Peptides against a protein of PDB entry 4ASU. Designs and how they scored, part 210

Target 1, 270 residues: chain A of PDB entry 4ASU
Amino acid sequence: ATLKDITRRLKSIKNIQKITKSMKMVAAAKYARAERELKPARVYGVGSLALYEKADIKTPEDKKKHLIIGVSSDRGLCGAIHSSVAKQMKSEAANLAAAGKEVKIIGVGDKIRSILHRTHSDQFLVTFKEVGRRPPTFGDASVIALELLNSGYEFDEGSIIFNRFRSVISYKTEEKPIFSLDTISSAESMSIYDDIDADVLRNYQEYSLANIIYYSLKESTTSEQSARMTAMDNASKNASEMIDKLTLTFNRTRQAVITKELIEIISGAA
Target 2, 83 residues: chain B of PDB entry 4ASU
Amino acid sequence: FTFASPTQVFFNSANVRQVDVPTQTGAFGILAAHVPTLQVLRPGLVVVHAEDGTTSKYFVSSGSVTVNADSSVQLLAEEAVTL

## One batch from the design tools (peptide; made by RFdiffusion4, then SolubleMPNN)

Design b2_p22_1_s1 (from b2_p22_1, 14 letters changed)
Fold by OpenDDE base, seed 5:
Structure b2_p22_1_s1 (fold): chain B 270 residues (1-270), chain C 83 residues (1-83), chain A 22 residues (1-22)
Amino acid sequence: as target 1 above (270 residues)
Amino acid sequence: as target 2 above (83 residues)
Amino acid sequence: SQLLQELLARLAEAAAFLAALR
């Protein structure tokens, strides 16, 4: 490589390092906010799931329609955040298909569609775009819940798949159940809940769905920002190492060129 | 007893004496060992009676309340403010 | 070195991605 080529590469990598450092700082700020907002959201979301855990809602085995909701975002450069969700969605879809279930998919965030488009395009009902530019609100979750309920797909049960935040250096892809109104209303375990009007139950289920979606979005956002911060830190370190290597190469090459020129002058071969 | 909005937690697995909630079918009081029920909140006043005799008042916009067989209660409001 | 080429390829991919985000 010529000195000019090395210099051009050095300049390019230094610029990338500046960008990755800047992105790390932005991700850190977004992470701090997301973590703060996740604390109440987790209590709220886990509280909404308590019914399903305590009532032990069971879907009859003869019911075949299953909905998978994958929660992610539109934004890249966050390590394995999107691929982890997509991997679990694929695994769940395959297991359900092997069990003779019909599977449909909803993607929250465009990255889910980008990963699954080739293999699962026919199973997608809808993909929500413009996720991850701003922190998710309960209003956003309500819109997603409403769109799901109005999709015309009469699922019996479903799975919401998202990255749960564990720590600044750790997330885990998790699955939580969702149930249709019909499944809840027909569940034997719900018989202990007295005098539930059908309209009340419908409204309750709408809130429940919005609640779990909101919770999943908050977990996903916090996990994503943390992962992005880590990814940008790693990228910055890798760039630094490359800059050091190229700088050494540049210095050695420069010395070789100078030595060659001196030899040419001394030998009279100029 | 858990009482939360998407943005704020008021009670997290706390023991309380009574919670008065505004529902679409009317206001009712949740006492210890209340029968399991599901209700939807209407805009109105929530009153929490703590075991120590203190009373806290909240305004809620909408949401849900769940009373489980194990006497656990989840009051989940879309919006809630302390009065 | 093969390592440098791999790192350059990864950085180029990252740069292309960043350019596409603009």
Scores: peptide ipSAE 0.016, ipTM 0.825, DockQ to the pose 0.010
Fold by OpenDDE base, seed 3:
Structure b2_p22_1_s1 (fold): chain B 270 residues (1-270), chain C 83 residues (1-83), chain A 22 residues (1-22)
Amino acid sequence: as target 1 above (270 residues)
Amino acid sequence: as target 2 above (83 residues)
Amino acid sequence: SQLLQELLARLAEAAAFLAALR
């Protein structure tokens, strides 16, 4: 490589490093906000799931319609965030299919669709786009919940799959159950709940779904921003190492060129 | 007793004496060992009576309340403010 | 998304270039 080529590459990598550093800072700011907003969201969301845990709602085996909601975003450069969710979705879909269940998929965020489109296109009901540009709001979750409920797909039970935030360096892909109104209303374990009006139960379920979606979005966002921050940090470090290597190569090449020129001068071959 | 909005937590697994909630069917008080129930909140006043005798008042917009068989309560409001 | 893909492509290219210099 010529000195000019090395210099051009050095400049390019330095520019990339600047970009990755900037992206790291942006991700860090978004992470800090997401983590703050996750604290109440987790209490809120876990509170909404408490009924399902305590009531031990079971879906009859004869019920075959299962909905998988994968939660991620539209944005890349966040390591294995999307692939982790997609992998679990695939596994769950395969297991359910093997059990004779009908499986439909909803993607929250375009990345899920991008990963699963070729293999699972026929199972997709809808993909929600424009996820991850702004922090998710309860309004956003409500819109998703409403659209799901109005989709016309009469699922019996479902699973929401998302990345739960653990720490700045760790997330875990998890699954939480979702149940249809019919499944809840017919559950024997619900008999202990006194005088539940059908309209009340419907409204309750709408809130529950929105709550769970909101929670999942907040967990996902926090995990994503953290992972992006880490990915950009790693990219910046890799760029730094490349800069160092190229700088050494530049220096060696420069010396070689000088030596060659000197030899040519001395030998009269100039 | 858990009382939260999407953006704020007021109580997290706390022990309380009584919670008065506004529901679509009417206001009711949740006491210890209340029968399990599910209700939807209407805009109105929530009153939390702590074990120490303190009373806290909140305005809520909408949401849900769950009373479980184990006496755990989840009050989840879309919006809530301390009064 | 395009900017990121471009960035990743550039990083990959830079890595390949460095490997070729070795």
Scores: peptide ipSAE 0.019, ipTM 0.828, DockQ to the pose 0.009; fails the geometry check
Fold by OpenDDE base, seed 4:
Structure b2_p22_1_s1 (fold): chain B 270 residues (1-270), chain C 83 residues (1-83), chain A 22 residues (1-22)
Amino acid sequence: as target 1 above (270 residues)
Amino acid sequence: as target 2 above (83 residues)
Amino acid sequence: SQLLQELLARLAEAAAFLAALR
């Protein structure tokens, strides 16, 4: 019974190791692509954020509606990628609530909802699913932006929270601001841009939102694939170590069984 | 001057002489020390005049252009191709 | 795991028995 159990466990772990190795390779390929696509996306996204950084847009304190957009995916097995975003979202939501702000949440990717549903279900506006199977496109970002703008939630300011890619072994959860059209149009620091048509500004804001979402998706995807690659590598190594341990146990158990049988034969022949 | 699409960077913090952009309110030229403005791109021709006298032409679909007080310019097109 | 401990215990018993037979 015991040898059979060890053998079954060995077989199971070996199969898991094959799966994790395969997943590592898939993640590596996706990471390589994501990293290549992130280069222009970062320039594009950072360029879109430049206005907000330079204009130092301030939201009036009397404005109470805040939107939090958490960016991740539907897919697990990527270490702390989802939990890091969720943690930052929780922290931000708590801080904003303590400041007397109304907080609503949008989840990009089902994992955010899975983590926050129990504690923040009433704050969720929408969750975007089917994220992470394919590389995000600008079209995807535009769809998210449009749905947000059409949600009917009139936020004053928002935060987009995502994992920024640093290296194959490092990401950082970051927050970037999003602003409503009203907040942008009323910002004193925007006075240097005063001769802007309202329709132009509206359209500009729509592009800005889509751009920022796109950027966040690209950063998130690259971070996720890198983290998954690392997680699958670690899983494969752990499986290897477990296989070695179980193999040793198997060999020892086999020897013990043989020894017992020999003793029984010798004792029975006496 | 930064000019990029989601998938390609054409200029990254470059110094250029002039950029002609097609906007919904009309085509305009961005020169040195242009007044701060925000515009939305219409489908059309972008012409970049480099300091060395070279001229590059691009077709853009849509997007935005920002001229900041510090004379930095961000031209962000949804789609852009070199001609 | 409890299983590993049981296996080790059985091995130790078997080894002790073999040592007692020498």
Scores: peptide ipSAE 0.005, ipTM 0.814, DockQ to the pose 0.004
Fold by OpenDDE base, seed 2:
Structure b2_p22_1_s1 (fold): chain B 270 residues (1-270), chain C 83 residues (1-83), chain A 22 residues (1-22)
Amino acid sequence: as target 1 above (270 residues)
Amino acid sequence: as target 2 above (83 residues)
Amino acid sequence: SQLLQELLARLAEAAAFLAALR
């Protein structure tokens, strides 16, 4: 490689390093905010799931319609965040299909669709785009919940799949149950809940769905920003190592060129 | 007793004497060993009576309340403010 | 050199990564 080629490459990598460092800082700021906002959101979301855990709602075996909601975002460069969710969605869809269930899929964030569109296109009901540019709000979750409920697909039960935040260096893809109004209304375990009219239960379920979606979005966002921060840090380090290697190569090549020129001068070949 | 909004936690697994909630079907008090129920909140006043005799008041916009068989209560408001 | 190819591959990955960021 000529000195010119090495210099060009060095310049390119240095520019990449600047970009990755900047992206790291942006991700760090978004992560810090997301983590703060996740604290109450987790209490809120876990509280909403408490009914389903305590009531042990079971879907009858004859019920065949299952909805899978995958939660991620539109934005890449965050390690395995999207692929982890998609992988679990695929696994769940395959297991349900093997059990004779009908499976439909909703993607929150365009990346889910991007990964699954070739293999699962016929199973997609809807994909929600424009996820991840701004922090998710309860309003956003409510819109998603309402659109789902109004989609006309009458599922019996469902699964929401998202990345739960553990730490700045760790997340876990998790699944939480979603139940239809009919499934909840017909569940034997719900018989202990007194004086629940159909309208109350419907409204309750709408809130429950919005709550769970909101929770999943907050977990996903925090996990994503953390993973992006880590990915950009790693990219910056890798760029640094490459700069060091190329700098050494540049210095060696420069020395060789100088030596060659000196030899040519001394030998009279100049 | 857990009372939270999407953005704020007021009570997290706390022991309280009584919680008065505004529901779509009417306001009611949640006491110890209240029968399991599900309700939807209407805009109104939540009053939390602590074991120490203190009373806290909150305004809520909407949401849900769950009373479980194990006496756990989840009050989840879309918006809530301390009054 | 294998090292140069690896470097180029990593650079290409980084460039593709940057292009995907735009």
Scores: peptide ipSAE 0.015, ipTM 0.819, DockQ to the pose 0.010

Design b2_p22_1_s2 (from b2_p22_1, 11 letters changed)
Fold by OpenDDE base, seed 1:
Structure b2_p22_1_s2 (fold): chain B 270 residues (1-270), chain C 83 residues (1-83), chain A 22 residues (1-22)
Amino acid sequence: as target 1 above (270 residues)
Amino acid sequence: as target 2 above (83 residues)
Amino acid sequence: DAALAALLARRAEADAFLKALA
């Protein structure tokens, strides 16, 4: 490579490094906020799931309709965040299909659709876009819950799949159950709960659904921002290493050129 | 006893003597060893009676309350403020 | 010598570039 070529590459990589460093800082700020807001959201969300865990709600085997909600975002450059969720969704869908279940999919965030559209397009009910630009609110979760409830799809049970935040360097793709009103109302384990009318149970289930969605969004957001921060840091480090290598090459090439030109001057060949 | 909103935790696995909640069916007092139940909240006053005799008051919007067989209680409000 | 002067100038430019990059 000529000195000119090396110089051009050095400039280009340096610019990339500046961009990735800036993106890292932005991701870090968003992560700090997300992590702070996740603390109460986790208590709230886990509290909402407590009934279903304690009541051990089971879906009858003859029920076949299963809903999968994949939670991610529209935003890229965050490592394996989206692919991890999609992979889990594919696995779950395949297992359910093998068991003779009907599977429908809801995607939260456009990235889920982008990954699964070719292979699972017919199974999608809806994709929610414009996810990830701002921190999710309970209002956002309520909108998603309402849309699901009004979709007309009468699922028996479902799964919400999202990345649970573990630490700044770790997340885990997890699944939590969602249940239809009919499944909850027909569960034998619910008989221990006294004086529950149908309207109360419906309202409770709707609220619970919104709660679980909100919780999943908060976990997903925190995981995503941390992963993006890490990805941008890695990109910056890789750029730095490449700059170092090219700088060495530049220096060697420069010296060779200088030596050649000096010889030409001394010999009178120039 | 757990009492939280999406943005704030007021009680996390705490022991309390009594919790008064505003439900759609009326005012409801949750005592120790209350029978399992679930209700939805209406806008109103929540009163938490601590074991030490202190009383805390909160205003809540919508939400839910669950009393489980193990005597655990989850009070979840969409919005809640301390009074 | 013009050739030598040009060479020295190119060297200085390269050094300045590396300094600015660092």
Scores: peptide ipSAE 0.172, ipTM 0.852, DockQ to the pose 0.005
Fold by OpenDDE base, seed 2:
Order: structure tokens, then C-alpha cells, then sequence
Structure b2_p22_1_s2 (fold): chain B 270 residues (1-270), chain C 83 residues (1-83), chain A 22 residues (1-22)
């Protein structure tokens, strides 16, 4: 490579490094906020799931309609955040299909659709876009819940798949169950709950769904921002290493060029 | 007893004597060993009676309350503020 | 002499670039 080529590459990589460092700082700020907001959201969300765990709600085998909700965002450059959710969605969909279930998919965030649209287009009910620019609110979760309930798809049970935050360096893709009103109302295990009218149960289920979606969004957001911060840090490090390598190459090439030109001057060939 | 909103935790697996909640069907008190039930909240006052005799008051907008067979209680409000 | 001066100037420019990059 010529000195000019190396110089151009050095400038380009330095610019990339500046961008990745800036993005790291932005991700770090968003992560710090997300982690703070996740603490109460986790208590709230886990509380919402307590009924399903304690009541051990089961779906009859003759019920075949299953809904998969994948939770991520619209934004890239966050490592395996989106692919991990998509992978688990694919696995779950395949397992359910093999069991003779009908599977429909909802994507929260455009990245889910981007990954799965070609192979699962017929199974998609809806994709929610504009996820990830701002921290998710309970209002956002309520909108998603309402859209699901009004979709006309009468699922029996479902799965919400999202990345649970563990630490700044770790997340885990998890699945939590969701149940239709009919499944909850008909569950034998619910008989211990006294004098629950249909309207109360319907409203309760609406809150439960919104709560679980909100929880999943908060876990996903925290995981994503942490992963993005790490990805940008790695990119910055890689850029730094490349700059070092190219700088060495530049110096070697420069010395070679100078030596050649000096020889030409001394020999009178120039 | 767990009492939380999406943005704030008031009680997390705490032992309390009694919790008074405003529901769509009316206000009721949750005592120890209350029968399992599900209710939805209406805007109103939540009163938590601690074992030490202290009383805390909260205003809630909406949400749900679950009383389980194991005597665990989840009070989940969309919005809640301390009074 | 002019060729040598030009070469030395280019060397100095390259050095300045590297310093600015660091």
C-alpha cells in the first residue's frame, strides 16, 4: 500500500473510533438510567407473574393456538441481543408446530421482523416499531397489550420472549407465559380464588398483560444498552489496535520510500 | 406483601398486619390468611397497617391486587403516591 | 538540493501527521 492509502485508512479508522467512543458514552448513559428504572420494574413485573406461577395454570391439550411475543427494539449495534431473541422464537415456534399447535408471532421492535420476516412472514400478526429511542413507559406497554387484545387472534396460551438483565456483562434470553382470558377462567387451579366475576377477571388480565409486557421491555432495554456499551467498547478497542498496526506499517513504508528516494538522488537517477 | 408501581416499590415481601384496598366492588381489608382472591383497583386510598402498629397511607390510580393461597399478596398499582 | 529538500519536507509532514493521529 502507498503512504497515501495508509493515511486514508488511518483517518477513516480514527473517525470510526471517535464515533464508537461517542456511541459508548451514549449507551452508558442510557444503561445507567435503564438499570435504575429496572429495579422497581422487576419487582412490579415479577409480582404480576406470581399468579401464574402459584396457580399453575395449564392449557388443555386440545387447545392449539399459541402466541409468541418477541421483545427487542429497532436499534442495532448491540451484539447478539436481537439474534438471541429471534433464535429462541424460532426454536419455540418449531417445537410448537411439531406438537401440532398453530403459532402466531408478534414482534416488539423492528429487528425481530427484520430477522424473521422471510421465514415466518405468514405467522406475523403485527410488529411494533419505534421501540428503543426512548425508555419504555407503562403507557407503551398498555398500547401493545391493547393492540394484542384487539387483534382478533384468539390464542389459548402464549410466550413472551425477552432478554433478562443479569449484569453489565451478562443477559439471558428468557420466556414467560401469557394466557388468554378463556384459559384463565377455565383453569381448574383458579377455583380456589373466590367469587371472581367475569368483568373483574377481564380487567385483571388486561393489567397482567400490560404489566408483563412492561417488565419485558424494561429487562430488554437494560440488556440492550449494556450490550451496546460493550459492543462499542470492543469496536473502539479494535479500532485502536488497527491504528497501531497501520501506524507501524506507515512508518515502515515511509522509511522505505525515503531510502529509495535517497538512493535515486545519490545515484543521479532522479 | 408486595406493593409496587412500575416506577416505585413501597413494600417487597414484607409482613404486614392488614392492608385496606379500594376495589371496583368496594374497599376491603386484607388480613392474615385472607381467602384467595383477585381484584382490580379503583382510584382511592390504600392503608397499610404494619405489625408494629404504624399506619401508612397511599393514593393509587388503578391496578390489581392478588391474594394467593400461600397468603402472599401482590398489590400492583399503575400509579401510586405516599400520603 | 531541491529534491533532497522536498524529501525532507515530506518526511516532516508525515511525522506531523503521526503526531496528530496519536
Amino acid sequence: as target 1 above (270 residues)
Amino acid sequence: as target 2 above (83 residues)
Amino acid sequence: DAALAALLARRAEADAFLKALA
Scores: peptide ipSAE 0.091, ipTM 0.846, DockQ to the pose 0.005; fails the geometry check
Fold by OpenDDE base, seed 4:
Structure b2_p22_1_s2 (fold): chain B 270 residues (1-270), chain C 83 residues (1-83), chain A 22 residues (1-22)
Amino acid sequence: as target 1 above (270 residues)
Amino acid sequence: as target 2 above (83 residues)
Amino acid sequence: DAALAALLARRAEADAFLKALA
């Protein structure tokens, strides 16, 4: 590489480093906010899931329609956030298919579609885009829930797959169940609950779905921001190392060029 | 007893004496050993009676309330404010 | 002399660049 080439590369990498450092700071700020907002969201979401845990709702084996909801975002540069969700979605879809279930997929965030569309295009119902630019709101979750309910796909049971936040350096891809109104209404374990009006139960399920989606979005967002922060930090470090290496190469190349030119001058060849 | 909105937690696995909730079918009081039920909230007043005798009032919008067999209660409001 | 001066100038520029990069 010529001295000019090395110089250009150095400048380019330095600029990348500046960008990644800036992105790290932005991610850090977003993470801090997300983590604060996750605390109540987790209580809220876990509270919504409490029924399913306590009632131990089971879907009859003869029911074959299963919905997988993958939760991530539209935004890249966050390590394995999207791929982890997609991987678990693929695994779950394969397992369900092997069990004779019909599987349909919903992607929350465009990245899920980008990863799975080619291989699972026939299973995709809908993809929700414009996820991750702003913190998710309950309104956003409600919109998603409503669209799902209006999709026309009458699932019996579903799985919502998302990254649960553990710490700044750790997340875990998890699955939570979602149930159709029919599945809940027919579940034997629900017999302990007093006669519930069908309309009440329907509304309850709508809230439940929205609640779970909201919870998953908050977990996902927090995980994503933390992962992005880490990814940008790593990118910045890698850039730094590359700058150091190129700087050494630059110095060596510079000295070689200078020496060559000096020899040419002295020899009268220039 | 858990009472939360998406953005705020008011009670988290707390012991309370009674919770009055506004539901679509009417307001009812949740006491100890209340039968399991699922209800949907209507906009209205939630009154929490603590064991120490204190009473707290909240306005809630929509949401749900679950009373489980183990006497755990989840009151989940879309929006809630302390009054 | 002009060639040498030009070379020295390029060297100085390179050094300045490296300092600015650090």
Scores: peptide ipSAE 0.195, ipTM 0.856, DockQ to the pose 0.005; fails the geometry check
Fold by OpenDDE base, seed 5:
Structure b2_p22_1_s2 (fold): chain B 270 residues (1-270), chain C 83 residues (1-83), chain A 22 residues (1-22)
Amino acid sequence: as target 1 above (270 residues)
Amino acid sequence: as target 2 above (83 residues)
Amino acid sequence: DAALAALLARRAEADAFLKALA
């Protein structure tokens, strides 16, 4: 490589390093906010899931329609955040298909669609875009829930797959159950609940779905921002190492050029 | 007893004496060992009676309330404010 | 030769820089 080539590469990598450092700071700010907002959201979301855990709602085996909701975002450069969700979605879809279930998919965030479109395009009901630019609100979750309920797909049960935040350095892809109104209303375990009006139950289920989606979005967002911070930090460190290596190469090459010129002068071959 | 909105937690697995909730079917009081039920909240007042006799009042917009067989209660409001 | 002297000086500077980086 010529001195010019090395110089060009050095400049390029230095610019990349600057960008990655900047992105790290932006991600850090978003992470701090997301983590604060996750605390109440987790209590709220876990509270909503408590019914399903306590009632032990079971879907009859003869029911075949399953919905998978993958929760992610539109934005890249966050490590394995999107691929982790997609991987689990694929695994779940395959397992359900092997069990004779019909599977439909909803993607929250464009990245899910980007990863799964080639292999699962026919299973997608809808993809929600414009996720991740702003922190998710309960209103956003309500819109998603409403769209799902109005999709016309009469699922029996489903799974929402998202990254749960553990710490600044750790997330875990998790799955939580979702149930249709019909499944809940017909569940034997629900008999212990006092006579519930059908309209009340419907409204309750709408809130439940919105609550779970909201919770998943908050977990996902926090995980994503944390992962992005880490990814950008790693990128910055890698860039630094490459700069050091190229700088050494540059200096060696420069010395070689000088030596050559010196020899030419001494030999009179100028 | 858990009482939360998407943005704020008021009670998290707390022991309370009684919770009065405004529901679409009517306001009712949740006591210890209340029968399991599901209800949807209407806009109105939530009153929490603590074991120490302290009473707290909240305004809620909408949401749900769940009373489980294990006597756990989840009051989940879309919006809630302390009064 | 002024050119030679200048080149030798540049070499010395480069060598010093390399030693400082090691």
Scores: peptide ipSAE 0.022, ipTM 0.821, DockQ to the pose 0.004

